# Peptides against a protein of PDB entry 8BZL, part 49

Target 1, 228 residues: chain A of PDB entry 8BZL
Amino acid sequence: SYDRAITVFSPDGHLFQVEYAQEAVKKGSTAVGVRGRDIVVLGVEKKSVAKLQDERTVRKICALDDNVCMAFAGLTADARIVINRARVECQSHRLTVEDPVTVEYITRYIASLKQRYTQSNGRRPFGISALIVGFDFDGTPRLYQTDPSGTYHAWKANAIGRGAKSVREFLEKNYTDEAIETDDLTIKLVIKALLEVVQSGGKNIELAVMRRDQSLKILNPEEIEKYV
Target 2, 242 residues: chain B of PDB entry 8BZL
Amino acid sequence: SRRYDSRTTIFSPEGRLYQVEYAMEAIGHAGTCLGILANDGVLLAAERRNIHKLLDEVFFSEKIYKLNEDMACSVAGITSDANVLTNELRLIAQRYLLQYQEPIPCEQLVTALCDIKQAYTQFGGKRPFGVSLLYIGWDKHYGFQLYQSDPSGNYGGWKATCIGNNSAAAVSMLKQDYKEGEMTLKSALALAIKVLNKTMDVSKLSAEKVEIATLTRENGKTVIRVLKQKEVEQLIKKHEEE

## One batch from the design tools (peptide; aimed at target 2 S152)

Design b1_p16_6_s1 (made by RFdiffusion4, then SolubleMPNN; from b1_p16_6, 6 letters changed)
Fold by OpenDDE base, seed 4:
Order: C-alpha cells, then structure tokens, then sequence
Structure b1_p16_6_s1 (fold): chain B 228 residues (1-228), chain C 242 residues (1-242), chain A 16 residues (1-16)
C-alpha cells in the first residue's frame, strides 16, 4: 500500500509518510513565533508539567547558536536529533567561515536534513515542524518555519502545532506595524496569540525573547504575567 | 530496499508511531519500578518477579544496574533489550571518562541513550527498544537527579516517578504524598514501600519481591548501595505498623 | 563505535 511506502508517491502525487508526519505535528503543543522590529519572540504552550516533573527537562525552546533559537511542534525525540545536528552545523560554520550562520542558512540546513529523510526507504520523516528565529550578523531579525517535508519559508509571524490554525487566524488579524512597534508590544502580541488556545493563562506559556545583539532570554512566569 | 520498509517504524495516518506505542504497552505489563528524589539522596525500588530458588544468588540486582560510580538505572520491559542498553550506557560513560578525564554528566548519559532509542524508531530495519528506564545519579552540575526514558527516545527529569505495571496508580500516589523540599531519603524509602505495597499485584509485600538501591554522597563520594533483604524487611514492617 | 554510530553507518551503507 502507498501509505506504508516511505518514498513512493501515490497516484495523486502524495507522499503519505510526510503527510502523516504533519499529522504528528498537529498533535504537538502549539508554538508561536513573531518577528518584531528589533526583537524576535517565541512562545510555546506548556503542557501542564506533571507535578513531579523537573521543568528544566521540559524545554521546548532551545538555542541553536548565540544568534539563533528554535521552537518545535511534534515528536520531542525527533526534535532533539535535529537540534543537535543544527548546533553542530552552527559551530562548524563558525569555524570554517569565521562568521555565525544566518538564520536562513541554518533553516536551509535543517530543511535539507528533513527532506533527505523523506527520500530514503530506510528512514521515516521527522515528525516535527520548527520555528527558527534569530538575527543575522547585520542585525536583521528573521523568522523561518520548517515542516516534515523539508520545506521552509520566511514569516513575519507564524504558528505550528495543535492550536496553530486559531493562532494564525489571530495573527493575521492582529499583526500590524503598530502591534510590533515596541518590544513590549511584540511580546504582548505573542502572549495574546497563545491565549487563544491556552486556557490557564501565563502559567502555561513558555516565552523566549531575543533582541538584537543579545542572547536568548527565557521569561519567567512572573515576567509573563506582567504582559497578560 | 523492500526488506527495510517492512521493518521500519512508520507513521500511521493519524501521525502515530504504533510500534513505539506497542513497545510502551509491553512495558506497562513489566514489573514496577519506582524512583524518588530526596534532598540527601535518590533511590530506585523495583519489583522482583523472577524469584527462582535455583537462581544462583544474583550478586547483582535483577532490575537495578550500576552504570558507573555516580549513576544507576532500573529497567522495565524486555530483558534482552535492557541488557543491550545498559551495556551501551556503561560504554558511553567509560568512553567519556577516558576522553575527558571526568565522569559523564547524568543528563548527557541519558540523552546519549535516548538518541540511540530514537534512532531505532526512525531507521530502516530497526524496531523500538521495548524498554523504559529510570536513572538515578549525582553530578557536580545538578546534584542528585532522577530521569525517566521511554522507547521513543523521550526523557524527563523527575522528583518521583514510576514505570511498569500499575505505573499510573503509583504516580498518582506519589503526587499525593511527595512533599517537595521536605523529602529525606528516609521518607522517600517509606514512600517507596507504601506505593509498592499498593501497586504490586501481590497479596503481601515481602522483602524477597523488592529491590531497593540508594544513591548518596559520603565524604565527597557517591555511594550506590543495594539494600539488604533485612533492611527492606524493616521498612516493610515499619509500614505495616503505621 | 557507539551503538548509534553503528546504526548510522549501516544507514550510510544502505544509501550507497
């Protein structure tokens, strides 16, 4: 059956394993990315951390390099593999090219990696989408999204995971130049967007901010509550 | 080409990895393993199911494995898979020690194994390992630690958790009785006995059916100790008197 | 070689 073949196109031209991997992403926690003027913001729906779970080990936002961070939706173990490879590439690039990667470069690398896993009979696709944000060396903020197929695009704002449709609809209505005029407004926009799908307010949101020439900052719950 | 496709873990139409889920289901029928983090130590408690009189005195716990001087693990699931993974853990830890002249950080060892587990869910011709693990350890970065990993290659840090048979009920009990910040190793041991007594499918909890290991720090060294049967009997007796 | 490296090498050989 075509649905079980990893690399076989259906008569309709579909790669079923890629489509099914996209369904895995849709079951993942919602992630949101927004590009501001001089800021990039990632927000992720915190699944209620089990009361006895160490929150340190439940990070959905991670740094790939000093100038790039990533959020993902889908299979956490798959994401870890992608993150590790991306980190190695970022370091390799610094050593060989003597400059940090551009956000587009590392996105393309990740996308290419994912794409290769759609063409091998000995591999299943990665069950993840990713939002990749950061700053290029020229100080330009960037936001990219990748999916299990290995496609990637640049965005002003986007969402992935379970609540992505509702969040995107919100962003389409509310993403304006005025809404991102300041860093604080940009952060508020992300929080408001996530609140469309997250019921329990700021306690169930992980939020990360990267400003120009600054490292990734993960906001604590108290800081998030100030924006609610 | 076709031989690998039939054995590759693939997505269902709903985006599920059924082979991973089935591996997890198999683990749900395995003997219960508990882990509890305390302020002054960490412990593993595991159900012994194979009490064969003819088994030569297992110098080594059946379900609790020492990985290095600073870490131990307990396994729920397929024994053969467990042996492969525990051996790999030891090898990873040893290679790290040789390369860096310091013990591998706990989370790094867990992650390394989890990457292996993940690979066996993605690469052709491989099946998921039918094993969940609890890891206890100490390192200079985070002190005492407890981790859980599953066949998917996911892992997490825990204050207390359970894998294997009746794990959901055990976790519920742990959530009720675990006091954050106030947990001593002594209280953790008592809690472990309490939970096992309720979750094990036995009429009466006996020391023969329970393995307990503690990891503590003494004089700046990690001490991993498997409790003697007499010590476990005393813990059970104390619980029965309460 | 780690078990992971072995698996990865097997995959590379399969892709060749």
Amino acid sequence: as target 1 above (228 residues)
Amino acid sequence: as target 2 above (242 residues)
Amino acid sequence: MSLLEKVEEEEKKFEE
Scores: peptide ipSAE 0.140, ipTM 0.693, DockQ to the pose 0.433
OpenDDE base, seeds 1, 2, 3, 5: peptide ipSAE 0.065, 0.049, 0.068, 0.095; ipTM 0.646, 0.552, 0.656, 0.670; seed 3 fails the geometry check

Design b1_p16_6_s2 (made by RFdiffusion4, then SolubleMPNN; from b1_p16_6, 10 letters changed)
Fold by OpenDDE base, seed 4:
Structure b1_p16_6_s2 (fold): chain B 228 residues (1-228), chain C 242 residues (1-242), chain A 16 residues (1-16)
Amino acid sequence: as target 1 above (228 residues)
Amino acid sequence: as target 2 above (242 residues)
Amino acid sequence: MSLLEKVKAREEEFEK
């Protein structure tokens, strides 16, 4: 009898399946997000891709819409489900409301989806945390984080995954108004933050940049090396 | 047929709903939330535990949610569950407004959510919500009101109450110091600071760790205001001088 | 559908 994935309270008031899902996130590759003045930047640790793996298949940073992108830590298969649902919602919102989603809106949608999987019998929590970045219609840059429980918060900068603690400590020390004064400085901040946990420089970092009124740009390794 | 185990929350041989009790236990570990009813207003005071340097300036209280123009709530327990329930409260209130062209009465909104909570204890093979709420509001029927609801779907009206960590001690203090019929919003604020100072597991009460919202009536309109940090600091300072 | 309506709908599915 397959133990039905039931998220129930323990006698001491814990949701163990949610906590275990958070452990799955901690085993994931590190992701970092930083909000600049007119830029949002996501960076992810590249796992050593076997020479024969198609790099296109291991995208840890993806667009949800033209104005929103997401990085995740944890179970890649779980992330695909969340990403697909979010993309459908973004398109639906554009059709029904005639405006793109706000970053908060789509984050709340994802958070609600995750929460429902913590309260439905026969379903386990999603084993992912996500960093969601983008621009609202008014041009305000946003960064949100969501976890397996469905909790979400807005951040100036944050990190998730295996190296998240070290990266957060770095960001807490180095995130200043001066450090994000320009787009280039903001990008450098993300790279430096990732280098706290990534041993080999630009080759092991995936970096995505979204500027105000611009589409998501994934930087190539050569572009990343210019900042290192 | 996805046989959802519909029996997640079942009675024990002793007639207890352990999943509800365990949800309440989870709430007992959450940050303290306090509500006080005064003659001229109502207030919520909540402990802020998560102060992160990298957190974006959240304009709105992390624990206090505006539901409509006449009601707000505070939550103790699982934040994700709280977000789902607060969104549902907003939807219920909005649907009522659209249907009847008047704001939903406070107790009706509370009851509607309590029915949802209760349903999650009885049906659908779901766990209870790990959340208790305090509701403050004003309506034309009963004026200023304070309610508390728990994971079971039970609720009650209160003059003063507390949920979350050290709630029992807080309630005892409120019972001692609450003066029926003489409570002004000013005195209620002072009482809130007094109780939080004693019940929060902090060495020193600081304005950064306390969120306070007041609900008043001005010129026939409800005003919900979150106190600024400076105002909270002044309240704390005044308490320390007494 | 409201959260309550969703719960009720599921209840009806379990009772058939």
Scores: peptide ipSAE 0.030, ipTM 0.517, DockQ to the pose 0.148
OpenDDE base, seeds 1, 2, 3, 5: peptide ipSAE 0.016, 0.000, 0.012, 0.023; ipTM 0.520, 0.506, 0.518, 0.519; seeds 2, 3 fail the geometry check

Design b1_p16_6_s3 (made by RFdiffusion4, then SolubleMPNN; from b1_p16_6, 11 letters changed)
Fold by OpenDDE base, seed 3:
Structure b1_p16_6_s3 (fold): chain B 228 residues (1-228), chain C 242 residues (1-242), chain A 16 residues (1-16)
Amino acid sequence: as target 1 above (228 residues)
Amino acid sequence: as target 2 above (242 residues)
Amino acid sequence: MSLLEQVKKQEEEFLK
């Protein structure tokens, strides 16, 4: 019975609940993030929306603020909680510091939140990893990843979820300065990376783009097909 | 010092939340609830299982709850849990109305409850709610809407869906017969009866065993109406004649 | 306190 436990260290020093939460992430839909020169791109595997399901309610990419967006893999309900907290923090920061958050700042906030849920009595870890992308106030594009443990790192490109390994292998081979030289090439790179694990078709990919000094743009299927 | 609470929903080695899955299993044994979105309205149809002669006249739908003037829900699962959640929905909706002087958007009400459900899957000393809900509503943003939520706190919008007993079979039938963009409330009602007749473990569908509510717009106002038994009888009769 | 408020309060206390 898995109804009576907390996140505790095993004798060998493992946090089993964190590891198990990571397994939940691995069952999630694949998400990919790529940092270009003047663009950040998030792509997510769009599970075939069940017939009769409203596609509007199935979004895996969301804005945290005007300059930051997030994709996640794992438990959708858990992600919603994290997103809401992050949004509140972004607004709070604007009010208190009079500047938008840096991508690193909000990533650290999310990471700290996750970490607390691994350490507090009567809490389970969040069953999510996140890719957080955006622009700092100086116009620098950023990509960060967080996991259920509350760790975070900056990346040029990364992937999370069930197809993450294959996508990462693709990115390791194909992420070059030439491959991200233009916005369009960067978008193509993300699509190609996702196509390693997603059956071909713009119908199965959700893609979001944030350019310098621009808001988050979610591409429609027709726009995605232009890059395929 | 936070008290050590050993009663927490935790991950399995496989990354599963078994308490949530078990709650979903419990819902699978509950009475069937259907929701169908039409162009001119949205409906809920629910199985009445507790037809005891000694029950005082069910003036109020046993399984369909009015949440506010623009929304209603149906429940599948543990009745006590359902009562708590439906009360909470009403409170959330009322608080929003008081704060903003406008009705809460449908999806926002759904998400608010889903956040509660999620919390009961993450916080110590709590178990998941053994309840799935269908929500019907209208708002100025998206018009007529149908949502489904489960014990995990996940939700989605639907054109048609089913929760409770034989939900998978019902969903299959809905997928076959639902005509996207052409669904009228009348056709939706007929479809609901058709699906219930096939999915309910009854020899003969009777009006006493079915609750149906419709949500429509009349003169710029939302109208939520529970069908009278006679109206349901007519729908059943019509289905039997086809 | 509504269930939501209770949960929010618990969450806030937890975040504190």
Scores: peptide ipSAE 0.047, ipTM 0.656, DockQ to the pose 0.670
OpenDDE base, seeds 1, 2, 4, 5: peptide ipSAE 0.015, 0.015, 0.160, 0.033; ipTM 0.603, 0.501, 0.758, 0.629; seed 4 fails the geometry check

Design b1_p16_6_s4 (made by RFdiffusion4, then SolubleMPNN; from b1_p16_6, 6 letters changed)
Fold by OpenDDE base, seed 4:
Structure b1_p16_6_s4 (fold): chain B 228 residues (1-228), chain C 242 residues (1-242), chain A 16 residues (1-16)
Amino acid sequence: as target 1 above (228 residues)
Amino acid sequence: as target 2 above (242 residues)
Amino acid sequence: SSLLEKVLEEEKKFEE
């Protein structure tokens, strides 16, 4: 059957394995990214971590390099592979080119990796979408999204995962120049957007911020509550 | 475990490569891309289907890619496949420039990519790229040029052509209205708007839904320019007044 | 390596 084939087009021109991978993303926890003026913010829905699970092991937001971080929705195991490959590429680029990667560069690398897994037999697509944020060397904040097909685009704001539709609708209405005028307002926008799909406030949100010329900062629950 | 899935693109009993045909079917559902060759330039016109408010301002056309200083392309089909192929085109062009200290001839760049496409239809463990491309360019050998390539690795030079949604109807219209030897870039732009207005699955043609790039020669240099929204609006308005 | 070279290398390994 065409739907079970990894790299086979259907008669109507569909790659079912890519479409099914996108369904895996839709089942994932919600992630949101917003580009501010001098800040990029990622937020993710915390799954009800079983009381006995180490919260440190369920990181949905990770640094790829000092100037780039990523959130994902979908299969955690798949994400780990992509993250590791991206980190290696970031380091390799610094060694060979003597400059950090641009956010677009590393996004394109990840996108190309994903695309190859849609085209090579014996390899299934990655069941993840990713939001990639950071700063270019010139200080420009960037936000990119990738999907299982390897498609990528630049965004002002976007969301992925279960609640992505509702979060995007919120962002489309509320993302204005005024709403991102300050770092604090930008953070508040992300929190408000996530609250559209996450119940019980700051306890169920993981939030990371990256400011210009600063490292990734993961906010603690107390810091998040200050914005709410 | 078979290292390669047995589902390599193979011939049917009738000698057809169904996976290539199915890839072409995917392209048929993609946004329309049009190319027209004129005496004084070449143009690409592409349908913009997805207008998202939250998209970052893309400096370049969503569907039109600059390959080098003398060439650009438009893509119909799977966007991720397109990104891989357009990146490869840039790399091929750059390697040629470094090796020969001159820009790659247009047809050679097209051929190089077509060899890649063909390989993905022949070698085990690969699927065809679900992408057709239109190429516009200028070189010292043939001047202004327009090419089309498909998932099979076939390509051809054209005076005018179309890929993507309603491409057959568009090509028919181009055949009727294209005047050999008399086509100016201005007339080509008008023709592009005329054809898109009839072939795009939109109620009304708007500048927001159309991307147009022109390739011209000015002072012995190639100039690739994406038309501003206002310029496209003017072209649409002129068409509506005719 | 070019995309073509990569594909050719993979094919060579398969044939071996």
Scores: peptide ipSAE 0.106, ipTM 0.559, DockQ to the pose 0.146
OpenDDE base, seeds 1, 2, 3, 5: peptide ipSAE 0.091, 0.047, 0.063, 0.102; ipTM 0.658, 0.547, 0.653, 0.665; seeds 1, 3, 5 fail the geometry check

Design b1_p16_7 (made by RFdiffusion4)
Pose (drawn by RFdiffusion4):
Structure b1_p16_7 (pose): chain A 225 residues (1-47, 50-199, 201-228), chain B 238 residues (1-200, 205-242), chain P 16 residues (1-16); non-standard residues A62 YCM
Amino acid sequence: SYDRAITVFSPDGHLFQVEYAQEAVKKGSTAVGVRGRDIVVLGVEKKAKLQDERTVRKICALDDNVCMAFAGLTADARIVINRARVECQSHRLTVEDPVTVEYITRYIASLKQRYTQSNGRRPFGISALIVGFDFDGTPRLYQTDPSGTYHAWKANAIGRGAKSVREFLEKNYTDEAIETDDLTIKLVIKALLEVVQGGKNIELAVMRRDQSLKILNPEEIEKYV
Amino acid sequence: SRRYDSRTTIFSPEGRLYQVEYAMEAIGHAGTCLGILANDGVLLAAERRNIHKLLDEVFFSEKIYKLNEDMACSVAGITSDANVLTNELRLIAQRYLLQYQEPIPCEQLVTALCDIKQAYTQFGGKRPFGVSLLYIGWDKHYGFQLYQSDPSGNYGGWKATCIGNNSAAAVSMLKQDYKEGEMTLKSALALAIKVLNKTMLSAEKVEIATLTRENGKTVIRVLKQKEVEQLIKKHEEE
Amino acid sequence: SEHGQEAVFENVPEED
């Protein structure tokens, strides 16, 4: 089989294929995640008439208690999502507990890292925001990128214009903003309206403590706008 | 040997996949192919690129393939690659029927093939398949459906779409004329002739298939030349 | 960020 080293070091210690994978992420639609007191919210920018909206979604459930949003190569994302879904079931089988948000994040990150150091393969061209609750009810938000690095965040953005949205969230992520569920959803819509020039072209989802993923209707989103 | 390896599965500096993009260029030079969803069925309209006089026409169709009892598809791009992929689609549909004893839902069949196509872009060092497919079908979950896939493995559901030559012009005509939720098969047939009239008119140059439900059973039929010649006459009056 | 893990690369060759 094909064994060519695709990800290699360059002078100055750069891994060019990883950096190029990060460029693929920037070409992706904006995704925003906010961790509230008792709620986590994900929002994504949408790119069309005659298209079935159900089929092209950027927010996916990995397990009953964990879901994710992504930016970058949509085909690579389907592969990572299905790999994580299989791992969530393997964990329930072996430990008899649902996966912690951190556990499945670590798994997705290590999978991405393996694709930066394996022969015959290019890196995954996606970043992911992963949200959910732990056993003790603690809300979580994590980010993964193509290098395999992962971190926890109060709020974050990935994809096109993520730097601008992040700077908005830095100034606006306060206790007042995450005091209630309505204001937590509102902060995500405001963060997206910063780069989407729009309001009717946004997808949003909410996850509450042990209540599973709820995707909001267009009519419910129009009320906030 | 590193010297002769064209490295078909790497990123460009901008995060692009050049082989995938070049494959999509090949599809843009293929015969026009479009699909339209309606309340009582789904259809595929295709431009025959085999319009030579000395051809025999031994099959019931040239560009439209039956995948299982409830599904059919059409292709744009490299014909040989399309043969490999359509054979694989039949195998996936039969593997699912064997396992669950029920027909594969349409989206599950598209996802399964797209995973194969995505693998060719990430590892193995091989050229990707130069094929875009339109899928039409019916399942107990979502009823009548239309899907499109491209060489990278991406797919989407559509009420109407077009692939191949002049597809951008065709998508424009569909946005203007397609009445969302009010289309019948007869009106969708009229719109298909209208679209192919601009982007290309003769019955020998086109191929039309329809998918409908009759007595709880799926019917996939290629329209005879007589029915196509009558549809072409009915449009010229407009 | 709050906490997390940085990528550690192993067995990656240099460019020719």

Design b1_p16_7_s1 (made by RFdiffusion4, then SolubleMPNN; from b1_p16_7, 6 letters changed)
Fold by OpenDDE base, seed 4:
Formats: structure tokens, sequence, C-alpha cells
Structure b1_p16_7_s1 (fold): chain B 228 residues (1-228), chain C 242 residues (1-242), chain A 16 residues (1-16)
């Protein structure tokens, strides 16, 4: 059966392993990204941290570089591999080009990596989608999404993982210039979007904010509650 | 090419990696391993199943492995796979020490192995490792640490956790009895015995069926010690008296 | 539309 093979085309032109990897992503925790005027915001659904688990080891939002961060949905171990490769590339770029990567550049790198794993014999696709946000050197905020196939697109706002459809529908209705007029409103938009699928309020949300010329900030639960 | 396809971990139509799930299921039948983090140390407790009379007195822990001067691990699952992974951990730790002239941070060692595990779930012609590990260690960055990793290459830090047979029940008990911020190594040892007594499929807990190792700091040095049978007997006796 | 006006890439070649 073609669906049991390494990523090959079916007679009808489908790459089943890629499609199935996309199904793996849909089982992942919901992540949302929003590009504001001078801010980018990532939010992720926190599954109830198991009692006795160290929270520091459960991070779904990570920095790729000082100017770029990523959230993902899908297989955590796969994500770690992608993150590590991306971090190395970001550092390499700084050394060779003497400038930080653009958000598009690193997204393209990640996308290319994923694509290679869909075409290489003896490898399965990565079971992750990613939201990649940050600032280009010129101060422009960017948001990109990539999937297991190696496709990527630029977005104003997007969601991935479980509940992504509902979150996207919410964003389509509520993302306006007025809704992102301020940093605080942008943050509020992300929280409201996540609350469409997350129960029990701010305690189950991880939120990261990157402002122009500032480092990634992870909001604490108290800070998140101020926006609910 | 077709033979490699049959041995490759692939996604199901539902987006599941069944070979990884099956590996995890296999681990569920392995002997129980516990890890508990305390304020003044960290411990591993493991079920010893193979008490074969003909086995030469295994002077060394069957399920607990010293990785370096600052870290140890316990394994649940396929013994041969465990041996490969524990050896790899030792090699990684040694390479790091040679390169940087300092011990590898605990999480970095765990992550390095987890990347290997993940690779065996993604590359063709390989099967997942049928092993979960508990790691205990100390480093200057985070002090005493406890980690768990599984066949998928996922890992997490824990205050207390369990792998292997009846792990779910053990974890439930740990959640009930673990007191955050107040856990001493002494209390952790008592808790380990309590949990093992209830979760091991034995009529009576005996010292011969349990391996316990502690990791502490003495005079600025890490000390990894496997408890003597007599010490374990005393812990069991204390538990029975309560 | 939440889509950016930027290029959509379905197959990004690996650039060394």
Amino acid sequence: as target 1 above (228 residues)
Amino acid sequence: as target 2 above (242 residues)
Amino acid sequence: SLYGQEAVYTNVPYEE
C-alpha cells in the first residue's frame, strides 16, 4: 500500500505521509500567532502541566534567535530537531553575513528542511507545523506559518494544531486594524482567540510577546489574567 | 527498497506513529522504576525482577547505571536497547568533558540522547528504542534534577515520576504524597518504598527485589551511592511499622 | 483575508 511506504506519490497524486503528518499536527496543542503594528504575539494552549512536572522543561514557545521565535503544533521531539537546526542556522548567518536572519529567511530554511524530509528515501516527514514570528532588521514585524510539506506563507494572524479551525474563524472575524491598534489590544486578541478552545482561562495559556527592538518576553499567569 | 519500508516508522492515516506507541506499550510491561527529587538529593528506585539463583551476585545495579560523576539513570524496557543507550550517554558525557573541560549539564546530556531516540523514529530502516529512562543528576545550573525520556525522544523534568509496570498508579500515589518544598531525601526514600510496595506485583516487598540509588552533594562533590541490601531492609521495615 | 501579500511557497528548494 502506498500509504505505508516512505513518502511516495499515490496513483492519484497524493503524498500520504505528508497528509498523515498534517493529521499529527491537528492532534497537537493549539498555537496562535498575531502580527500587530509593532508587536508579534504567540500563544499556546497549555495542557494541564502534570502535577510534579517541571514547567521549565515544558516550553512550546522558543527563541530561534534574538529577533525570531517559534511556536509549534505536533510532535515535540520532531520540533526539537527543527528548532536546533534553525538555531544553528541563525548563528551561522550572523557569522557569515554579519546580520541577523530575516524572519522569511529562517522560515524558508525550516521549510526547505521539512521539504527534504518529504522527498528523501528512508525519512518520514516532520510531524509539526510552526508559527514563526519576529522582526526584520528594518523593524518590520513578521509572521510565517509552515507545515509538514515544507510549504510556508506570510500571515497577519494564524493558528495551528487542535482547535485551529475555530481560532482561525475567530481571527477572521475579529482581526481588524482597530483590534491591533495597540500592543495591549493585540495581546488581548490572541488571548481571546485562544479562549475559544481553551477552558479555564489564563492558567492554561502560554503567551509570548516580542516588541520592536526588545527580547522575547514570556508573560506570567498574572500578566495574562490582566487581559481576560 | 521495500524491505526498508516495512521497518520504517511511518505515520498512520490518523497521524499516529504506531511503532513508537508499541514501544511504549512494551515498556509498560517492564519492571517499575521510580525517581524522586528532594531538596538535598535525588533518588532512583527500581524493581529487580531477575533474581536468578545462578546469577553471580550482580555487584552492580542491574537497572541503575552511573553515567558520569554527576549523573545516573534507570531504565525500563528492552535490556539490549538500554545497554546501547547507556553506553551512548557515557560517550556523550566523556566527549563533552574532553571538549569543554567541564561536566556536561544534565539537560544537555538528556537532550542529546533524546535526539538519537527521535532519529530512530524518523529514519528508515530503524525501529524505536524500546526503552524509557529516568535520569538523576546534579549540575551548577539547576542543582539536583530528575528527567524522564521515552521512545519518541520526548523528555521532561520531574519532581517525582515512574516508568514501567503500574507506572500510572505509581504516579497517582506520588501526586498524592509528594510535598513540594518539604521533601527530604529521607522522606523521598520512605515514599519510594511506599509506592513500590503498592505497585510491584509482589506479595511482600523485599530488599532483594529493589534497587535504590541516591545522588547527593558532599563537600562540593556529587556522591552517587547504591544502597546496601541492609539499608533497604531497614526502609522496608520502617514502612511496615507505620 | 489573514494571508499576507507575500509570496506563497509550496516547494522551497534547499539553498546551501
Scores: peptide ipSAE 0.021, ipTM 0.702, DockQ to the pose 0.121
OpenDDE base, seeds 1, 2, 3, 5: peptide ipSAE 0.008, 0.007, 0.008, 0.007; ipTM 0.522, 0.601, 0.501, 0.497; seeds 1, 2, 3, 5 fail the geometry check

Design b1_p16_7_s2 (made by RFdiffusion4, then SolubleMPNN; from b1_p16_7, 6 letters changed)
Fold by OpenDDE base, seed 2:
Parts: sequence; C-alpha cells; structure tokens
Structure b1_p16_7_s2 (fold): chain B 228 residues (1-228), chain C 242 residues (1-242), chain A 16 residues (1-16)
Amino acid sequence: as target 1 above (228 residues)
Amino acid sequence: as target 2 above (242 residues)
Amino acid sequence: SISGQEAVYTNVPYEE
C-alpha cells in the first residue's frame, strides 16, 4: 500500500506520507500568528493539562534565538527535533557570520530540513507545521509558516492546527491596518481569533509577544484577561 | 506491477522506472507554464492562481524565478522540491561565475541540475524530484535559448513548449501556430495569451491569473522583466479583439 | 482551508 510505504509517489502523482503528515497537523492544537507594525504575536490553544503534569513542560511556544520564536501544530516529539536543529543553526550562524539569523533564513533552514525528510526513503516526513516569528536585524517584524512538505511563505497573519480554518476566516475578515495600529490592538486581534475555536475563554490560551529589541514575553493568564 | 511502483526507483521487468513516471504525473497537477523562443527574445508565461489575502509579500512572480542576470526559470510540480532545485541552480551559477569570471552557459547550468535530478532517480534511499522546469536564457554561444527538464534528469532545447496542467493540448496548439524563423517577441506574447486562454480552465482569461516574463538584450545586456498587470491586460484585450 | 494537496503543489496557498 502506498500509504504505508516510505515517501514515494502514488500512480496518481501524490506523496501520501506528506499528505498524511498534513492531516496529523490538522489534529494538533490550534496556533495563530499575527504580524503587527512593531510587534509579532503568537497564540496557542492550551489543552487541558493532565492532573499532576508540570505546565512548564507543555509549552508550545519556544524561542529559537533571541530574535526568533516558533509555535507548532502536530507531533510534539517531531517538533522537538526541529527546534533543536534550528537552535543549533541559529548559534552557528552567530558564530560564523557574527550576526543573528534573519527570520527568513531560519525558516528556509527548517523548510529545507523538512523537505529532505520527504525525499529520503529511510525517513518519514515531520508531522508538524510551524509559525515562525521574529525581527530581522533592521527591526522588521516577520511571520513565516512551514508545513510537512517543506514549503514556506511569509504571512501577515495565519493559523495552523485543528481550528485553523475558522481562525483564518476570522483573520481574513478582521486583519486591517486599523486592527494592528497599536501593540494592544494586535494582541486583542490574536485573542479574538483564538476565541473562535477555544472554549472556556482566556484560561486555555497561551500567548507570546515579541517587540523590537525585546525578548520573547509569555503573557500570564491575568494579562490575557485584560484583553478579553 | 505494484511491487516496483511502491519501492525505491528501480526498473520494472518491462524496463520502466515507475517512480519517475509517477513524478511526471504529479507535474500534471501544477498550473500551466509556457515557454516560447523568438528571434529577439524569449518568454515564460504561467498560470497564476488567486493569492491568499493574508500573505505578507506578494511575490511579483509566483512561478517565475530569476537564476542569474542571463537566465530565468519557471517551475511545475511540488513546491518544496522546486525551491530546492531553484536554489541549487542559483548556487551552481554563482560558483561558476566565481570560478571562471564569466556567466555559466545556459545549457551547462541546465545539465548540471539534470545530473542532480538523474542521481535522485538512480541512488537508493531517494525519490525523484516531482518538478519540471522551463529555462529561458541568453549566452554568447547560442544566443536566446529555451530548455525543458523533467524528473528523470532528461532535458531538451525547444522553440516552444509547455509543462503542467493541459500541457499536451498546449503543445499541440504551439505546433500549429508557431512560425519558425518569423517569431518576434510580440508575436510570441500573442501566441502565449492565445494558448493560455484555451488551456486554462477559466471562462475568461484575466491579467490577475497570468504572469509573463520576457528576456531580451538591450545595449549588450540581458534584461529580464516581469510584465505589469496592465501590460498583460492589453495583450488579453488584443486577443479578444482578434 | 488550504487543502493538503494545494499546499504541496502550489507556490502560494490559494483561497478556495
């Protein structure tokens, strides 16, 4: 069966393992990214943490470098591998080029890694999509998305995971220059977008903000409720 | 038959490389790309689909990529594979320029990539690239050139050709209407619009759904230009009036 | 929804 084989072409020209990896992403928790004027915001749906689970270990938003962070949807174990590889590359770039990576550069690196796993017969595709946000050295905010195939694009706003369709539809209607005029408005836009699919309000949302020349800030639940 | 099509690229008892054939089938799912060689230039014309509103940078060209100052390409097939191949083309061209202090000849660049494609059909643990490319270029050896390459690593020079969706119908139309030795860039543009209008599954061709790039020589320099939407609209209008 | 197939074969995600 082509669907159980290594990543090979079907008679109809499909890469079933890549398509199935995309289906795995759709089962993941919803993540949203929005680029503002001088801010980038990531929001992720929090699944109910099992009793006695350390909440610190369930973070779906992580820093790749001081100027870049990532959210993902799909297989957490796969994401860990990608994150670790990306972090090593970010550090290597700082050592060799003496500048931090651009958001596009690290996105392209991740995309290339994913693509290679779709072409090797000894490997399966990564079951993750990622939203990568940050600032270039010139202070330009960036948002990129990658998928299991290794494709990547720059976005103003996007969503991945199980609720991505509804969130994207909301963003298509509500993303305007006025809606991102201030940092607070941009944060509100992300929260409102996630609330389209997240039940029980702000308690089930993880929100991270990065401003120019500032480190990644994860908002606490009380801070999130102020925007609701 | 199923045993050979589900494994690494190996020969069937009949001598067929099923994974390569299936990779070629994948290209049929991509939008139409045309290439036409003229006496005074060469062009690429590609189907452009509606861009998502939330995209940050509208790439002026979705399917047409500048490789160097003298060459561009269009791609049909798997996007991630295409990105890898187009990046490799740029790297090969840059390395050649640095090594020899002159631009890489068009056919040599095409051949170098085709060798890579071929290797992915022969070495174990790899699948073929699901991508066909059209190359346009100019060099001092052969002047204006148009090439096509496929997942097998095979390539050929063309006067006019098409890849992607409805490519067979497009090629048939090109064979009928292409006038050898009399093709100007202006006539080539008109032909491209004519063929796209018939091959695209759209009731009316619009400038928003077509991207065109031309490669010409001006004052001893190669000029690669993507046509503006207004220019494409004028070409469509002229076609509708004929 | 960007169909899984469209994401693989399109350089730019298309609106359905």
Scores: peptide ipSAE 0.078, ipTM 0.564, DockQ to the pose 0.047
OpenDDE base, seeds 1, 3, 4, 5: peptide ipSAE 0.064, 0.043, 0.022, 0.012; ipTM 0.582, 0.596, 0.581, 0.530; seeds 3, 4 fail the geometry check

